# Peptides against a protein of PDB entry 5OK6, part 88

Target 1, 215 residues: chain A of PDB entry 5OK6
Amino acid sequence: ELPGLDSQWRQIENGESGRERPLRAGESWFLVEKHWYKQWEAYVQGGDQDSSTFPGCINNATLFQDEINWRLKEGLVEGEDYVLLPAAAWHYLVSWYGLEHGQPPIERKVIELPNIQKVEVYPVELLLVRHNDLGKSHTVQFSHTDSIGLVLRTARERFLVEPQEDTRLWAKNSEGSLDRLYDTHITVLDAALETGQLIIMETRKKDGTWPSAQL

## One batch from the design tools (peptide; made by RFdiffusion4, then SolubleMPNN)

Design b2_p19_1_s1 (from b2_p19_1, 11 letters changed)
Fold by OpenDDE base, seed 4:
Structure b2_p19_1_s1 (fold): chain B 215 residues (1-215), chain A 19 residues (1-19)
Amino acid sequence: as target 1 above (215 residues)
Amino acid sequence: SAEEEALKKTTLTPDLFGK
């Protein structure tokens, strides 16, 4: 059952708990397609529940580039293409209007950057590979705030590396050469890693030598 | 920079690496 229009507006647009609430690191926020959201605003502001401005179910189709992995289109802009809602507000809207059949929610996390909190709409997608089999990749999403150490641990896990095996990372740079990631304590952001970048995990040989030392 | 400390350029290429 739909709440009263004024109640809907207050729950979603409330500055303390709604769209304009303060960001907190680790919280989940959700994207809503802008046209749908504007239609909803017009509906609830109109004061007539039977208005032709009824928005229908939430449909984020225009935000996706594919319906397989449900990746967002590149270059989407907040306020133009979508709005961000905190989890509570999103769940209210879904409960009231529904979400288009088969579409997943577009959930994103608030991250802590040096001087600001931000909803990370575009996490970094890295292509993880092993040094000896570049043709088999695992695409994994990381926050810009995740450490290189986490990338390494994730690569080890995905490739089922035994605890006793030593590993290290290389990044393919824009020039096509490899840069070794020496410091595992810096972030993905600090290492300037980008979406689609190839990250090579090198495993130390049983003889104690590194494969890269033979190149 | 943190990047410069963390990253070291090499002459290695993906096509040669591990092969």
Scores: peptide ipSAE 0.016, ipTM 0.555, DockQ to the pose 0.453
Fold by OpenDDE base, seed 2:
Structure b2_p19_1_s1 (fold): chain B 215 residues (1-215), chain A 19 residues (1-19)
Amino acid sequence: as target 1 above (215 residues)
Amino acid sequence: SAEEEALKKTTLTPDLFGK
């Protein structure tokens, strides 16, 4: 059942549990398209439940670049293109108004950065390849807070590397050369890895030599 | 920086490294 308009406003905009609540690392937040949200605001602030300002179902279509992979458009800005809602508030709105048919929720995680929490709207998409076959890539998403060790493990898994095989990572830099990722404990952010960046997994040869040592 | 300690620039290019 649709709550009273004042109750909706308080529930969604409540500073303790609503849109303005503090971010907490690991929590899920959801994107809502800005125009829909503004229409909802106008509806609930109007005080008339029979108003022609009824927002209808949540429709985030304008935030997506495609309806196949449901990827977000690049360069979306909070407060301009979308608003962020905590999971509870999102679920309330979905229960009250529905979500456009076939459209997935845009769920994102709060990440812990040095001295700040942020909703990670754009995880890093890395192109994982093997040193001996640069033409076969796996695109994988990582958080900026994920370790290089996780990237390495993920690459090993995607390429079906056997446990006894030794591997290491290289990143293609902006100059087109390779930078070796030595420390696997630092984050994707600390390593300054970016979306679309090529990450090369080198596998140690059976003779114990590295392919890169012959160059 | 942690980045400077973790990353080493090499003269390797993808084309050479893939050979």
Scores: peptide ipSAE 0.029, ipTM 0.619, DockQ to the pose 0.432
Fold by OpenDDE base, seed 1:
Structure b2_p19_1_s1 (fold): chain B 215 residues (1-215), chain A 19 residues (1-19)
Amino acid sequence: as target 1 above (215 residues)
Amino acid sequence: SAEEEALKKTTLTPDLFGK
């Protein structure tokens, strides 16, 4: 059953779990398509539950570039294309209005950047490859706050590298050359890694030499 | 390193580093 319109407004906008609540690192937030959200606002502010402004079920279809991978369109802007809601508020709206059938929620995490907390709407998608087979890739998502060490561990796991094998990473830069990722303690952001960037995992040879040393 | 400078001059091919 739908709560009263004033109660809905208070829970979603003005509550401790409302849209304007402080961001906290690691919390989940959800994207809601702006037009739906604005229609909901108009409905609950109108004071008439029988109003023709009833928003219906949440439908984020316009935010997706495809209905196969459910990847977001590039270049979406908060307040223009979508609104961010904390998990509690999102779950309330879904419980009250429903979500379009078969459509996944758009869940994102709050991340802590050096000077700001934000919802990471676009995590970094890296193209992981092995030095000796650039044609076989794994696309993996990372937070901008994830360490290069995590990228390396993830690459090792995806390529089933044995624990005794030594590996290191190279990134293809904008000039088409390779930069070695030496410091595994810096973040993906600090390393300036971007979505679609090729990351090469080099595996040390059994003779103790690196394949790249042959170049 | 000399290794990095060599890689910087190399186009990525499937056999870039060999086996």
Scores: peptide ipSAE 0.039, ipTM 0.619, DockQ to the pose 0.336; fails the geometry check
Fold by OpenDDE base, seed 3:
Formats: C-alpha cells, sequence, structure tokens
Structure b2_p19_1_s1 (fold): chain B 215 residues (1-215), chain A 19 residues (1-19)
C-alpha cells in the first residue's frame, strides 16, 4: 500500500535523511530518471492519490546506452537527466512504485575529493594488459580516488603474478607513447587516467633488467 | 619531476560526478 502523499514527500525530500541530506564517503546513492522524478513530485504535491499524475513504475531506460551491459549514456547531467537519491529513499520509491522489470538499479558511490564529497557517476574503466601479451586485456573499473598502487595490485592479481615478481605500470597516452606511472601513491584522478585507456603492466626479468630498458 | 608536476593538474570535470 502506498503511504500518504505527505508521508512520501517527507521520506524522500526530507533534508536530514532524503535527497538533500549531506553526502558521506562510501555511501550508495541511486540515479532516478528526471522525468519520472518530476512526475512523482507533481503527484505527491497535488494532494490527490487518485489523480492522473500517478508516475507508475520507475523506468531509467533513457539513461542507459544499452540493455546488455547497462552502461550509462555519456554526458548525463544531474538535475537535467537524473536525480540522486540516498539508498533509503531509493528503496522506498522502489517499494512503493516498483522498478521496470529486468532493469538494474543505477547504484553509485560517494567519494571523497579534495574539500568535497561527490557521487561518482562515471568511474574509470581501464584496459589492463601485460607488456608481453598486449592482445589480452582485462577491463576493470576504478574510482578516480583509487591509488595507482591499487591499479598495480589489481593487475598483478588478474594476471596471477607471483609475489616475488617485480612489476610496474605504464599508461598509453593520447600521442601513443607510454608514460611510466612512477608514483603509486597518487590517485587515478591525479594520474589523469581516462576510461578506455590502456595500462601496461611490465614485469621485471630474472636477470634484474626491465623489458622497457631494451626499447 | 616535470612529469610529476604535469600529473598534478588534473581538473575534475563536472561530467564525471554528480551532487
Amino acid sequence: as target 1 above (215 residues)
Amino acid sequence: SAEEEALKKTTLTPDLFGK
């Protein structure tokens, strides 16, 4: 059963626990398609539960690039294309109105940036490869706030690198050259790594030399 | 290094983040 319209409004729009509540790092927030949300606002503000303004089930189809990988369209803008709701508010709306059948929720994390929290709508997808087998890539998602050290550890894990093997990373730049990622303590953001960028893991030879030193 | 200084100037684009 749907709660009263005033109750719905308070649960979703309450500034302490609703849409306008402060962001906290690590929390999950959800995208809701803007037109649906505006229809819901009109419905609950109208004061008539029997009105023709009933929003129906949540349908985020227009936010997706495809229904196979459920990737977001590029260039979506908060307030124009979607609204962000905290997990509690999202779950209330889904409970009351439902979500379109087979459509996944669009969950995103709050990240800590210098002097601000943000919901990371577009995490970075990197193409991880080994220097000796550029034809086998692993696509892995990272936060902009993840360290290069985490990217390196992830690459080592994906390629089953032994603990005693020494490895380092290179990023392929826009000019097609390779930039060595020397500092593993900087973030993906600080390194200016972008979605679709090729990251090459180099493994040190048994003789103590690096493959790249011969290039 | 000059490379380390170049890496520090990554500007956050509004398109990557919401709220």
Scores: peptide ipSAE 0.034, ipTM 0.515, DockQ to the pose 0.036; fails the geometry check

Design b2_p19_1_s2 (from b2_p19_1, 11 letters changed)
Fold by OpenDDE base, seed 2:
Structure b2_p19_1_s2 (fold): chain B 215 residues (1-215), chain A 19 residues (1-19)
Amino acid sequence: as target 1 above (215 residues)
Amino acid sequence: SAEEEALKATKLTPDLFGK
């Protein structure tokens, strides 16, 4: 059952528990398409539940690049293309209006950056490859706050690297050269890794030499 | 795939460091 219009507004826009609440690291927030949200605002502010301004089910279709992988379009802007809602507010709206059939929720995490919390709308997608077989890639999503060590572990797992095999990472830079990722404790952000960037996992040879040392 | 196109754009040899 839909709550009263004023109650809906207070629940969703309340600064303590709604859209304007403080961000907390690790929390889930959800994207809502801006036009739908504005229609909802108009509906609840109109004071008439029988109004033709009823927003219908949440429809985020315009935010998606495709309906196969449900990737977001690039360059979406908060306040222009979408609004961010905390999990509680999102779940209220979904319970009241429903979500368009077949659409997944657009869930994103709050990350902790050095001086700010931010909803990470665009995590980094890295192309993981082996140094000796660039034709076999794994695209893997990482947070900007994930360590290079996590990227390395993930690459090892995806390529089924044996525990006794030594590996290290290289990033292909914008100039087309390879930068070695020496420090595994820095973040993806600190390493300035970007979506679509090629990350090469080098495996140490059985003779103890590195393939790259022979170049 | 996007992966294949990204890899093609790299112009890297399949064996970057040798075997």
Scores: peptide ipSAE 0.018, ipTM 0.559, DockQ to the pose 0.152
Fold by OpenDDE base, seed 4:
Structure b2_p19_1_s2 (fold): chain B 215 residues (1-215), chain A 19 residues (1-19)
Amino acid sequence: as target 1 above (215 residues)
Amino acid sequence: SAEEEALKATKLTPDLFGK
């Protein structure tokens, strides 16, 4: 059953647990399409539960570029295209109004940057490959705050690399050349890695030489 | 997409280091 309109407003639009709450690293937030949210605001501010301004079920369809992989459109802007809600507020809205059938929630994580928290709406999708079989790839999502060491470990896991095998990473840059990722302690952000970027895992030969040394 | 273009590029060169 729908709560009273004033109760809905207070649960969603508050500074402690609602839309205006402080961001905390690692917490989940959810995107809500802006026009739906504005319609909801108008409905709850109108004071009439039987109003023709009833927003209906949440529908984020306009935020997706496809209904197969449910990827977001590029260049979406907070406050223009969507609003961000903490998990509790999102779950309230879904329980009250429902979510469009078959449509997944758009869940994102709060990340910690040097001087600010933000919701990472666009995490980095890297294309992981092995140096000797570029035709077999794994697309893996990473935070900008994840270390290159995590990218390397993830690549090793996806390609079932044995613990005794020595591996390192290369990134294909915008010029088409390969930059070696020497420092595994820097972040994906520090390495300036971008979505769709090719990351090559090189495996050391049994003779102790690197395949790339023959280039 | 950038991924699709990357995949197309990788299919042209099966071994980047000439194994």
Scores: peptide ipSAE 0.023, ipTM 0.586, DockQ to the pose 0.119
Fold by OpenDDE base, seed 3:
Structure b2_p19_1_s2 (fold): chain B 215 residues (1-215), chain A 19 residues (1-19)
Amino acid sequence: as target 1 above (215 residues)
Amino acid sequence: SAEEEALKATKLTPDLFGK
């Protein structure tokens, strides 16, 4: 059942647990299309449940590039294109109004950056390949806060690398050359890796030499 | 590192990466 308008407002906009609550690293937040959210605000602030301002079901269609991969459009801006809600608030709204049929929720994680918590709306999508088979790629999403070590482990897993095989990563730079990702403890952000960037996993030869050392 | 400088100098590209 749809709760009273004041109750809806309090549950969603409550500064302790609602939209305005502090971000916490690792928590899930959800995007809501801005126009829908503004319509909801007008509805609950109007004080009349029977008003023509009823927002209907949540529809995030305008935030997606397509309805196949459900990728977000590039360049979306918080407060202009969408509102961020904590998981509890999102689930309340979905339970009250519904979500457009077939649309996935737009779930994102709070990440810890050096001086701020942010909802990571655009995680980094890397193109992983092996040095000896550039034609077979795995596109994998990473947080900016993920370590290069995690990228390496993920690449090893995706390519079924044996535990005894030694591997290292290279990133293709803007000049088309390869930069070695030597430090595996730095983050994707620290390494300045970007979406669509090619990451090459090199496997050490049985003779103990690296393929790249023979170039 | 000396290795990183050598690699930069070599201008390694994905297509030149060992077969």
Scores: peptide ipSAE 0.022, ipTM 0.559, DockQ to the pose 0.615
Fold by OpenDDE base, seed 5:
Structure b2_p19_1_s2 (fold): chain B 215 residues (1-215), chain A 19 residues (1-19)
Amino acid sequence: as target 1 above (215 residues)
Amino acid sequence: SAEEEALKATKLTPDLFGK
């Protein structure tokens, strides 16, 4: 059963628990396509439950670049293309109106940046490869707040590297050269890593030499 | 090896952050 229109508005637009609530690091927020949300606003503000302004089910189709991997389009802007709702508000809307059949929710995490919380709509997608087989990549998403150490651990896990094997990372730069990611304690953001960037994991040889040291 | 040749074809910057 749909709650009263005023109750819907108050639950979703509430400054303590709704759209305007403070961001908290680690919490999940959800994207809602702007046109649908505006239609919902018009419906609940109109005061007539039988109005022709009924928004129907949530449909985020215009936010996706494909319906296979469900990746977001690039360059989407909050307030123009979508609105962000906390998990509770999203679940209310889904329970009231439904979500388009087969369409996944667009869940994103709040991250902590210096002096600001932000919903990370676009995490960094890195192409992880081994130095000896550049043709076999693993695409992995990372937060801008994740450490290079996490990228290295993830690469080791994806390539099933044995615990006794020593490894290090290189990033391919815009000039096509390799920059060694020496400091594993800095973030993906601090290292200026970008989506689609090639990250090469070098494995130390059994003789204790690095492949790159022979160059 | 093919791996060594691939690495040789790429200019290496040893320390990204000057360490």
Scores: peptide ipSAE 0.017, ipTM 0.507, DockQ to the pose 0.093

Design b2_p19_1_s3 (from b2_p19_1, 10 letters changed)
Fold by OpenDDE base, seed 5:
Structure b2_p19_1_s3 (fold): chain B 215 residues (1-215), chain A 19 residues (1-19)
Amino acid sequence: as target 1 above (215 residues)
Amino acid sequence: SAEEKALAETTLFPDLFGK
């Protein structure tokens, strides 16, 4: 059974715990397709639970580019294509109206940028490879706030690099050349790494020389 | 600085981030 319409509105739209609440780093927020959300607003503001304006189950289908990996379409804009709700508000709506069968929630994290908190709608998916086998890749998602050091550690883990082996990263740039990622303390954002970008892990030779030095 | 670059990137790609 649905709560009272005024109660629904207050739980979802309030400025302390609802849609308008402050962002806090590390918290989960969820995307809701804009048209559905506006339909819900109209329904609860109408004051009639038996209204024909009943929104039905949440359906975010228009936000997805695929139903296999459930990736978001590129270029979605908050307030135009979707709204963001904190976890509690999202779970309320799902419990009241349901979510389209088989469709996953679109969960995103609040990240801390230099001077602001934001919900990271588009994390970076990097294509990790080894210098000696470009045909074997691992696609891994990173936050823009993750360090290059984390990317390196992740690459080492995925490729089962032994602790005693020395490694470093290269990024393939838009010109098709390689830029070495020297500073492991900068972020993915600082390095301007993008989704689909090839990141090459180079492993140092036993003789202490780097493979790239021979190229 | 790295911070200045990061801010520039967020400005150039605002749709990467919501709210």
Scores: peptide ipSAE 0.045, ipTM 0.569, DockQ to the pose 0.030
Fold by OpenDDE base, seed 2:
Structure b2_p19_1_s3 (fold): chain B 215 residues (1-215), chain A 19 residues (1-19)
Amino acid sequence: as target 1 above (215 residues)
Amino acid sequence: SAEEKALAETTLFPDLFGK
């Protein structure tokens, strides 16, 4: 059942549990398309439940670049293109108005950065390849807060590397050279890895030598 | 930096650089 308009406003906008609540690491937040949200604001602020300003179901279509993979358009800006809502507020709006048929929610996680929490709207998509077959890639999404160790483990898993095989990572830099990722404990952010960046997994040879050591 | 310790540029053979 649709609550009273004032109740809706308080539930979604209140500073304790609504849009303005503090971010907490690991929590889920959801994107809502800005025009829909503004229409909702106008509706609930108008005080007339029978108003022609009724927003209808949530429709985030304009935020997606495609309806196949449901990837976000690049360069979306909070407050201009979308608003962020905590999970509770999102679920309230969905329960009240519905979500466009077949459209997935746009769920994102709060990440902990040095001295700040942020909703990670754009996780890093890395292109994982093996040193000996650059034509076979796996695109994998990582948080900026994920470790290089996780990237390495993920690459090993995707390429079905045996546990006894030794592997290491290289990142292709903007100059076209390779930077070796020595420290697996630093984050994707600390390593300055970016979306679309090629990450090469090198596998140690059976003779104990590295393919790159012939350089 | 942690990055400076973790990253080093290496010139590999062209076949290893990828496209």
Scores: peptide ipSAE 0.025, ipTM 0.575, DockQ to the pose 0.233
Fold by OpenDDE base, seed 3:
Formats: structure tokens, C-alpha cells, sequence
Structure b2_p19_1_s3 (fold): chain B 215 residues (1-215), chain A 19 residues (1-19)
């Protein structure tokens, strides 16, 4: 059974716990398609539960590129295409109205950027490749706030590198050349890595030399 | 270094990118 309209409004729009509450790093927020949300607002603000303004189940179909990988369309804008809700508010709406059958929730994390918190709607997808095995690649998602060290560790894990083996990363830049990622403490954002960018893991030879240093 | 980058581009790059 649906709560009273005023109760719904308070649960979702309350500035302390609802849509307008402060962002906190690490929290999950969810995308809701804008037209549905506006329809819900009209419904609860109308004061009549029996009105023709009932929004129906949540349907985010227009936010997805496809229904196979459920990847978001590029260039979506908060306030225009979608609204962001904290997990509690999202779960209330899903409980009250339902989510379109088979459609996954669009969950995203709050990240800490310089001087601001933001819901990271588009994490970075990097293409990881091992220099000595061109037949194998891994596409892995990273936060802009993840360190290059995490990218390196992830690459080592995906390629089953032994703990005693030494490795380092190179990024293919926009000019078609290689930039070595020397500082593993900087973030993906600081390194200006972008979705689809090729990251090459180089493994040190047993003789102590690097493949890149050998002609 | 610039030298290290140049070496990398002559070794790893051709193997990976066909240059």
C-alpha cells in the first residue's frame, strides 16, 4: 500500500535525508529518469491519490544505450535527463511503485574530488593489456579517484602476475605515443586517463632489465 | 625520461600498435 502523499513527499524530498541531503563519500545514489520523477512530484503534490497523475513503475529505459550491458547513454545531464536519489529514497520509490521488470537499478557512488563531493555517474573504463600477451585484454572500471597504484594492482591480478615479478604501467596518449605512469600515488583523474584508453602493463625481465629498454 | 619514452615507443609500441 502506498503511503500518504505528504508522507511520500517528506521521505523523498526531505532536505536532511532525501534528495537534497548532503553527499557523503562512499555512499550509493541512484539515477531516476527525469520525466518519471516529475510525474511523481505532480502526483504527490496534487493531493489526490486517485488522480490520473499516478506515475506507474519506475522506468529508466531511456537512460540506457542498450538492454544487454545496461550501459548509460553518454552525455546525460543531472536535472535534465535524470535526478539523483540517496539509497533510502530510491528503495522507498521502488517499494511503492516498482521498477520496470528486468531493468537493473542505476547505482553510482559518491566520490571526493578537490573541494567537492560528486556522484560519479561515469566511472572510467580502462583497457588493460600485457606487453607480452597481445591476445589478452581486460576492460576494467575505475573511479576517477582511484590511484594508479590500484590500476597496477588490478592489472597484476587480472594477468596473474606472481608477487615477485616487478611491473609498471604505460598509457597510450592522444598523440599515439606512450606515457609512463611513474607516480602510482596520483589518481586516474590526475593522470587524465579516459574511458577506452589503453593501459599497458610491462613486466620486468629476470635479468633485471625492462622490455621497453631493449631494442 | 625522454630517453626511456623513446625506447618504449621503439620497442613496446611497434609490438602493440604496429608502428
Amino acid sequence: as target 1 above (215 residues)
Amino acid sequence: SAEEKALAETTLFPDLFGK
Scores: peptide ipSAE 0.164, ipTM 0.784, DockQ to the pose 0.245
Fold by OpenDDE base, seed 1:
Structure b2_p19_1_s3 (fold): chain B 215 residues (1-215), chain A 19 residues (1-19)
Amino acid sequence: as target 1 above (215 residues)
Amino acid sequence: SAEEKALAETTLFPDLFGK
């Protein structure tokens, strides 16, 4: 059952679980398509429950580039294309109005950057490959706040590298050359890694030499 | 620095990071 219009407004906009509440690292926030949200605002602000401004079910279809992978379109802008809501507010709206059938929620996490918290709308998708088989890749999503060490561990796991095997990472830069990722303690952001960037995992040879040292 | 990079990302590519 739908609560009163004023109650809806308070819970979603001005409440403890409202749109303007402080961000907390690790919390989930959800994207809502802006036109739907604006129609909802008009509906609840109008004061008439029988108004023709009833928003219907939430439909984020315009935010997706496809309905197969449910990946966001590139270049979406907060306040133009979508609104961010905390999990509680999102769940209230879904419970009241429903979500389009078969459409997944667009969940994102609050991350802690140096001196600022943000909802990470676009995590980094890296293309992981092995040095000896560049044709076989794994696309893996990482937070900008994830360490290079996590990228390396993830690459080792995806390629089933044995614990005793030594590995290191190279990133293909914009000039087409490779930069070695020496420091595994820095973040994906600090390393300036970008979506679609090729990350090459090099495995040390049994003789103790690195393949890259022979080239 | 990490802070400089974070600032650059938020200013030049604000849509990567909402709110």
Scores: peptide ipSAE 0.035, ipTM 0.551, DockQ to the pose 0.027

Design b2_p19_1_s4 (from b2_p19_1, 11 letters changed)
Fold by OpenDDE base, seed 2:
Structure b2_p19_1_s4 (fold): chain B 215 residues (1-215), chain A 19 residues (1-19)
Amino acid sequence: as target 1 above (215 residues)
Amino acid sequence: SAEEAADAATTLSPSLFGK
């Protein structure tokens, strides 16, 4: 059942779980397409439930670049293309209005950066490969706050590397050279890793030599 | 095996590895 318009407004905008609540690291937030959200604002502020301003079901179709992988369009801007809602507010709107049939929710996580919390709308998609088979990539999403150590562990897991095998990472830079990721404690952000970047896992040879050390 | 794939080392050209 749809609650009263004033109750909807208070719950979504001004509630303890509303749009204006503080961001907390690890929490889920959801994207709502701006035109839908503005239509909802107009509806609930109009005070007439029978008005022609009824927003209908949530439809984020304009935020997606494809309906196969449900990837977001590049360059979407908060407050211009979408509004961010905390999980509770999103679930209220979905329960009241529904979500477009077959369309997934756009869930994102709050991350902690050195000076700010933000919703990570665009996680980093890395192309993980082995040094000996560049043609077999695993695309994996990482947070900008994830360590290079996590990227390395994830690469080892995806490629079924044995625990006793030594591995290290290289990043392909914009010049096409490979930069070695020596420090595994720095973040994906600190390493300036970007979406679509090739990350090469080198495995140490049984003779104790590295493939890259052979000229 | 994962081991047999290691021996077919299409070693990235040393020119691609940063110094």
Scores: peptide ipSAE 0.031, ipTM 0.598, DockQ to the pose 0.053
Fold by OpenDDE base, seed 4:
Parts: sequence; structure tokens; C-alpha cells
Structure b2_p19_1_s4 (fold): chain B 215 residues (1-215), chain A 19 residues (1-19)
Amino acid sequence: as target 1 above (215 residues)
Amino acid sequence: SAEEAADAATTLSPSLFGK
């Protein structure tokens, strides 16, 4: 059964557990399409449960660029295209109204940036390749707060690199050159890595030379 | 900074890694 309209409003819009609550790093938040959310606001503020303003099932279809990979459209803006809800509030809305059949929830994480918490709506998708086989990529998602060391470990795991093999990373820049990622302690953000960027894992030769050093 | 990381990077051409 749907809760009373005032109870719905208080559970979703409160500053302690609802939409207005403080962000905390590592927590899950969910995107809700703005027009659906505004329709829900109008319904619960109207005070009539039998109102023609009933929002129906949550439908995020307009936020997706495709129904195959369920990727978000680029350039979506908080407050214009979507609203962010904490996991508890999202689960209440889904329990009350349902989610459109076949649509996945749009779950995102809170990240810690210098002096601010933010929901990372667009994590970085990197194209990981080996220096000797640029035609075989692994697309892997990373947070902007993930270290280059994590990117390197992930690349080693995806390419089944043996523990004794020495490896390093290069990023292809906008000019089409390769920038060496020397510091593995900096973040994806600090390295200015972007979605769709090619990251090349170089493996050291058995003779102790690097493939790149012969140039 | 991201700018300092870019300036400190040795830039190689992708053609250099060979096939």
C-alpha cells in the first residue's frame, strides 16, 4: 500500500535520510529523471491520492543513450535532467511506484574531492591496451579518485600479466602523443584521464629493456 | 597539478611502440 502523501514527502525530501541529506564518501545514490520526480512532487503536494497527477512507474528512459549497455547520455545536469536520491529514498520510491520494466537503476557513488563530496555521475571509462596489441582493448570503469596504481593493477589482471613481469602505463593525449604515467600514487583526476582515453600498458622485455626505449 | 603532470611527461609517438 502507498503511504500517505505527507509521509511520502517527508521520507524523500528530508535533510536526515532524504534528498537533502549530507553526502558521505562511498555511499550509493541513484538518479531519478527530473520530469518524473516533478510529477511525483506535484502529486504528493496536491493532497489528493486519487489525483490525475499520479506519476506512475519511475521511468529513466530519457537519461539513457542506449538500452543495450544502459549508458547515460553525455552532458546531463543535476536539477535539470535528473535528481539525486540516497539509497533509502530510492528504494522507497521503487517500492511505492515501481521501476519501468527492464530498466536498471542508475546507481552512482559519492566520492571525496578536495574540499567537497560529489556524486560521481560520470566515472571514467578507460580503454586499456598492451603496447604490442593495440587492437585488443579492455574497457574498464574507474573513479576520478582511483590511483594510477589501481589502473596499472587492473590492466595487469585483465591481461593476465605474470607477477614477475614489470609493467608501466602510458596515456594517449589529445595531440595523439603518449604521456608516461610515472607517479602511480596520483589519481585518475590528477592525471587528467578522460572517458574513452587509450591507456597503454608497456611490458618490460626479458632482456631488461623497455620497448619504448629503442626509439 | 594535472598541468604539472602533463609538462613532466615524456611524450612518445604511438608509432614508436611498433606492431
Scores: peptide ipSAE 0.034, ipTM 0.583, DockQ to the pose 0.384
Fold by OpenDDE base, seed 5:
Structure b2_p19_1_s4 (fold): chain B 215 residues (1-215), chain A 19 residues (1-19)
Amino acid sequence: as target 1 above (215 residues)
Amino acid sequence: SAEEAADAATTLSPSLFGK
């Protein structure tokens, strides 16, 4: 059974636990398509539960670019295309109205940037490859706040690199050259890594030489 | 920063890899 319309409004639109809640690093937030959310607002503000303004199931179809990988469209804008809800508010709406059949929730994390918390709607998607097999990529998402050290560890794990093998990273730049990622303590943001960028993991040879040093 | 990473970066040609 649906809660009373005033109760729904108070659970979703409050400043302590609802849509206006302060962002906290590491928390999950969810995207809701703007038109559906506006229809829900109109329904609960109308005061008639039997109104023709009933929003039906949450449908985020317009936010996805594909229904295979469930990637978001590029350039979506908060307040225009979607609203952000904290996990509790999202779960209430899903419990009351349902989610469109087969659609996954659009979960995102709050990240801590210098002097600001933000919901990271678009994490960085990197193409991880080995220096000797550039044709076999692993696509992996990283936060802008993740370290290059995490990218390196993730690449080692995906390629099943043994603990005793020494590895380092290179990024393909806009000029098509390879820039070495020397500092593993800087973030993906600090390294200016972008979605779709090729990241090459170089593995040290058994003789102690690097493949790239034989030029 | 991206600038600190760039100043320390050795730029190599991609033709060096995959051989």
Scores: peptide ipSAE 0.032, ipTM 0.590, DockQ to the pose 0.405
Fold by OpenDDE base, seed 3:
Formats: structure tokens, sequence, C-alpha cells
Structure b2_p19_1_s4 (fold): chain B 215 residues (1-215), chain A 19 residues (1-19)
């Protein structure tokens, strides 16, 4: 049974626990498609439960690029394309209206940036490759707050690099040249790494030389 | 291997490494 319309509005739009709730690092927030959310607002503000303004189930289909990988479309804007809700508010709406069958929730994390908390709607998708096999890529998602050291460890794990093998990273820049990622303590954000960027893991030779130093 | 070194030399042009 749906709760009263005023109760729904207060629960979802309440600045303490709803949409306007302060962001906290590590919390989950969820995307709701803007048109559905506006239809819900019109329904609960209308005061008539039998109104033709009933929003139906939550349907985020317009936010997805495809229904196979459930990737978001590029360039979506908060307040225009979607609304962000804290986990509690999202779970209320799903319990009241349902979610479109087979459609996954769009869960995102609050990250801590130097001066602000933000919901990371678009984590960075990097293309990891080995220096000797550029044709075999692993696409891996990272937070902007993840260290280059984590990217390197992840690359080593994906390529089954032995603990005794020495490795380093290069990023392909916009000019098509390779910039060496020397500092492994900086973040993905500090390194200005972007989605779709090629990251090359170089493995040191058994003779102690680097492949790149012989070029 | 010598083959891995040849593949590395063909795939990584010196022009790809920033100066």
Amino acid sequence: as target 1 above (215 residues)
Amino acid sequence: SAEEAADAATTLSPSLFGK
C-alpha cells in the first residue's frame, strides 16, 4: 500500500534524510530519471491518489547507453537528466512504485575531494594493456580518488604479473605520446586520467633493462 | 623472449614516448 501523498513528499524531499541530505563520504546514492521524478512530484503535490498523474514504476531506461552492460549515457547532468537520492529515499520509492523489470539500480558512491563531497556518477574507465601486447586490453573502473598505485596493482593482478617482476605505468596523452606515471601516490584525478584512456603497463626485462629505454 | 622483445619494439615506437 502506498503511504499518504504528504508523507511521501516529506520522506523524499526532507532535507535531513531525503534529496537535500548532506553528502557523506562512502555513502550510496541512486540516480532517478528526471521525468519520472517530476511526474512523482506532480502526483504527490496534486493531493489525489486516483489522479492520472500516477508515475508508475521507476524507469531509468533513458539514462542507459545500453541494456546489456547498463552503462550510463555520457554527458548526463544532475537536475536536468536525473535526480540523486540517498539510499533510504531510493529504497522507499522502489518499495512504493517498483523498479522497471530487469533494470538495475544506478548506485553511486560519495567521494571525498580536497574541498567537497561529491557523488561520483562517472568513475574513470581505464584501458589497461601490456607494453608487449597493446591489442589485449582490460577495461577497469577506478574512482578519481584512487591512487596510481592502485591502478598499477590492479594492472599487475589482471595480467597475472609475478611479485618479483618490476612494473611501471605510462598514460597515452591527447597528443598520442606516452607520459610516464612516476608518482604512484597521486590520485587518478591528480594524474588527469580520463575515461577511455590507454594505460600501458611496462614490465622490466630479466636483464634489468626497461623495454622503453632501448627505443 | 626474443619474440616479446621484437613485439615490444614494433608496438612501442620511440615517437610514442614523450621526451
Scores: peptide ipSAE 0.033, ipTM 0.678, DockQ to the pose 0.112

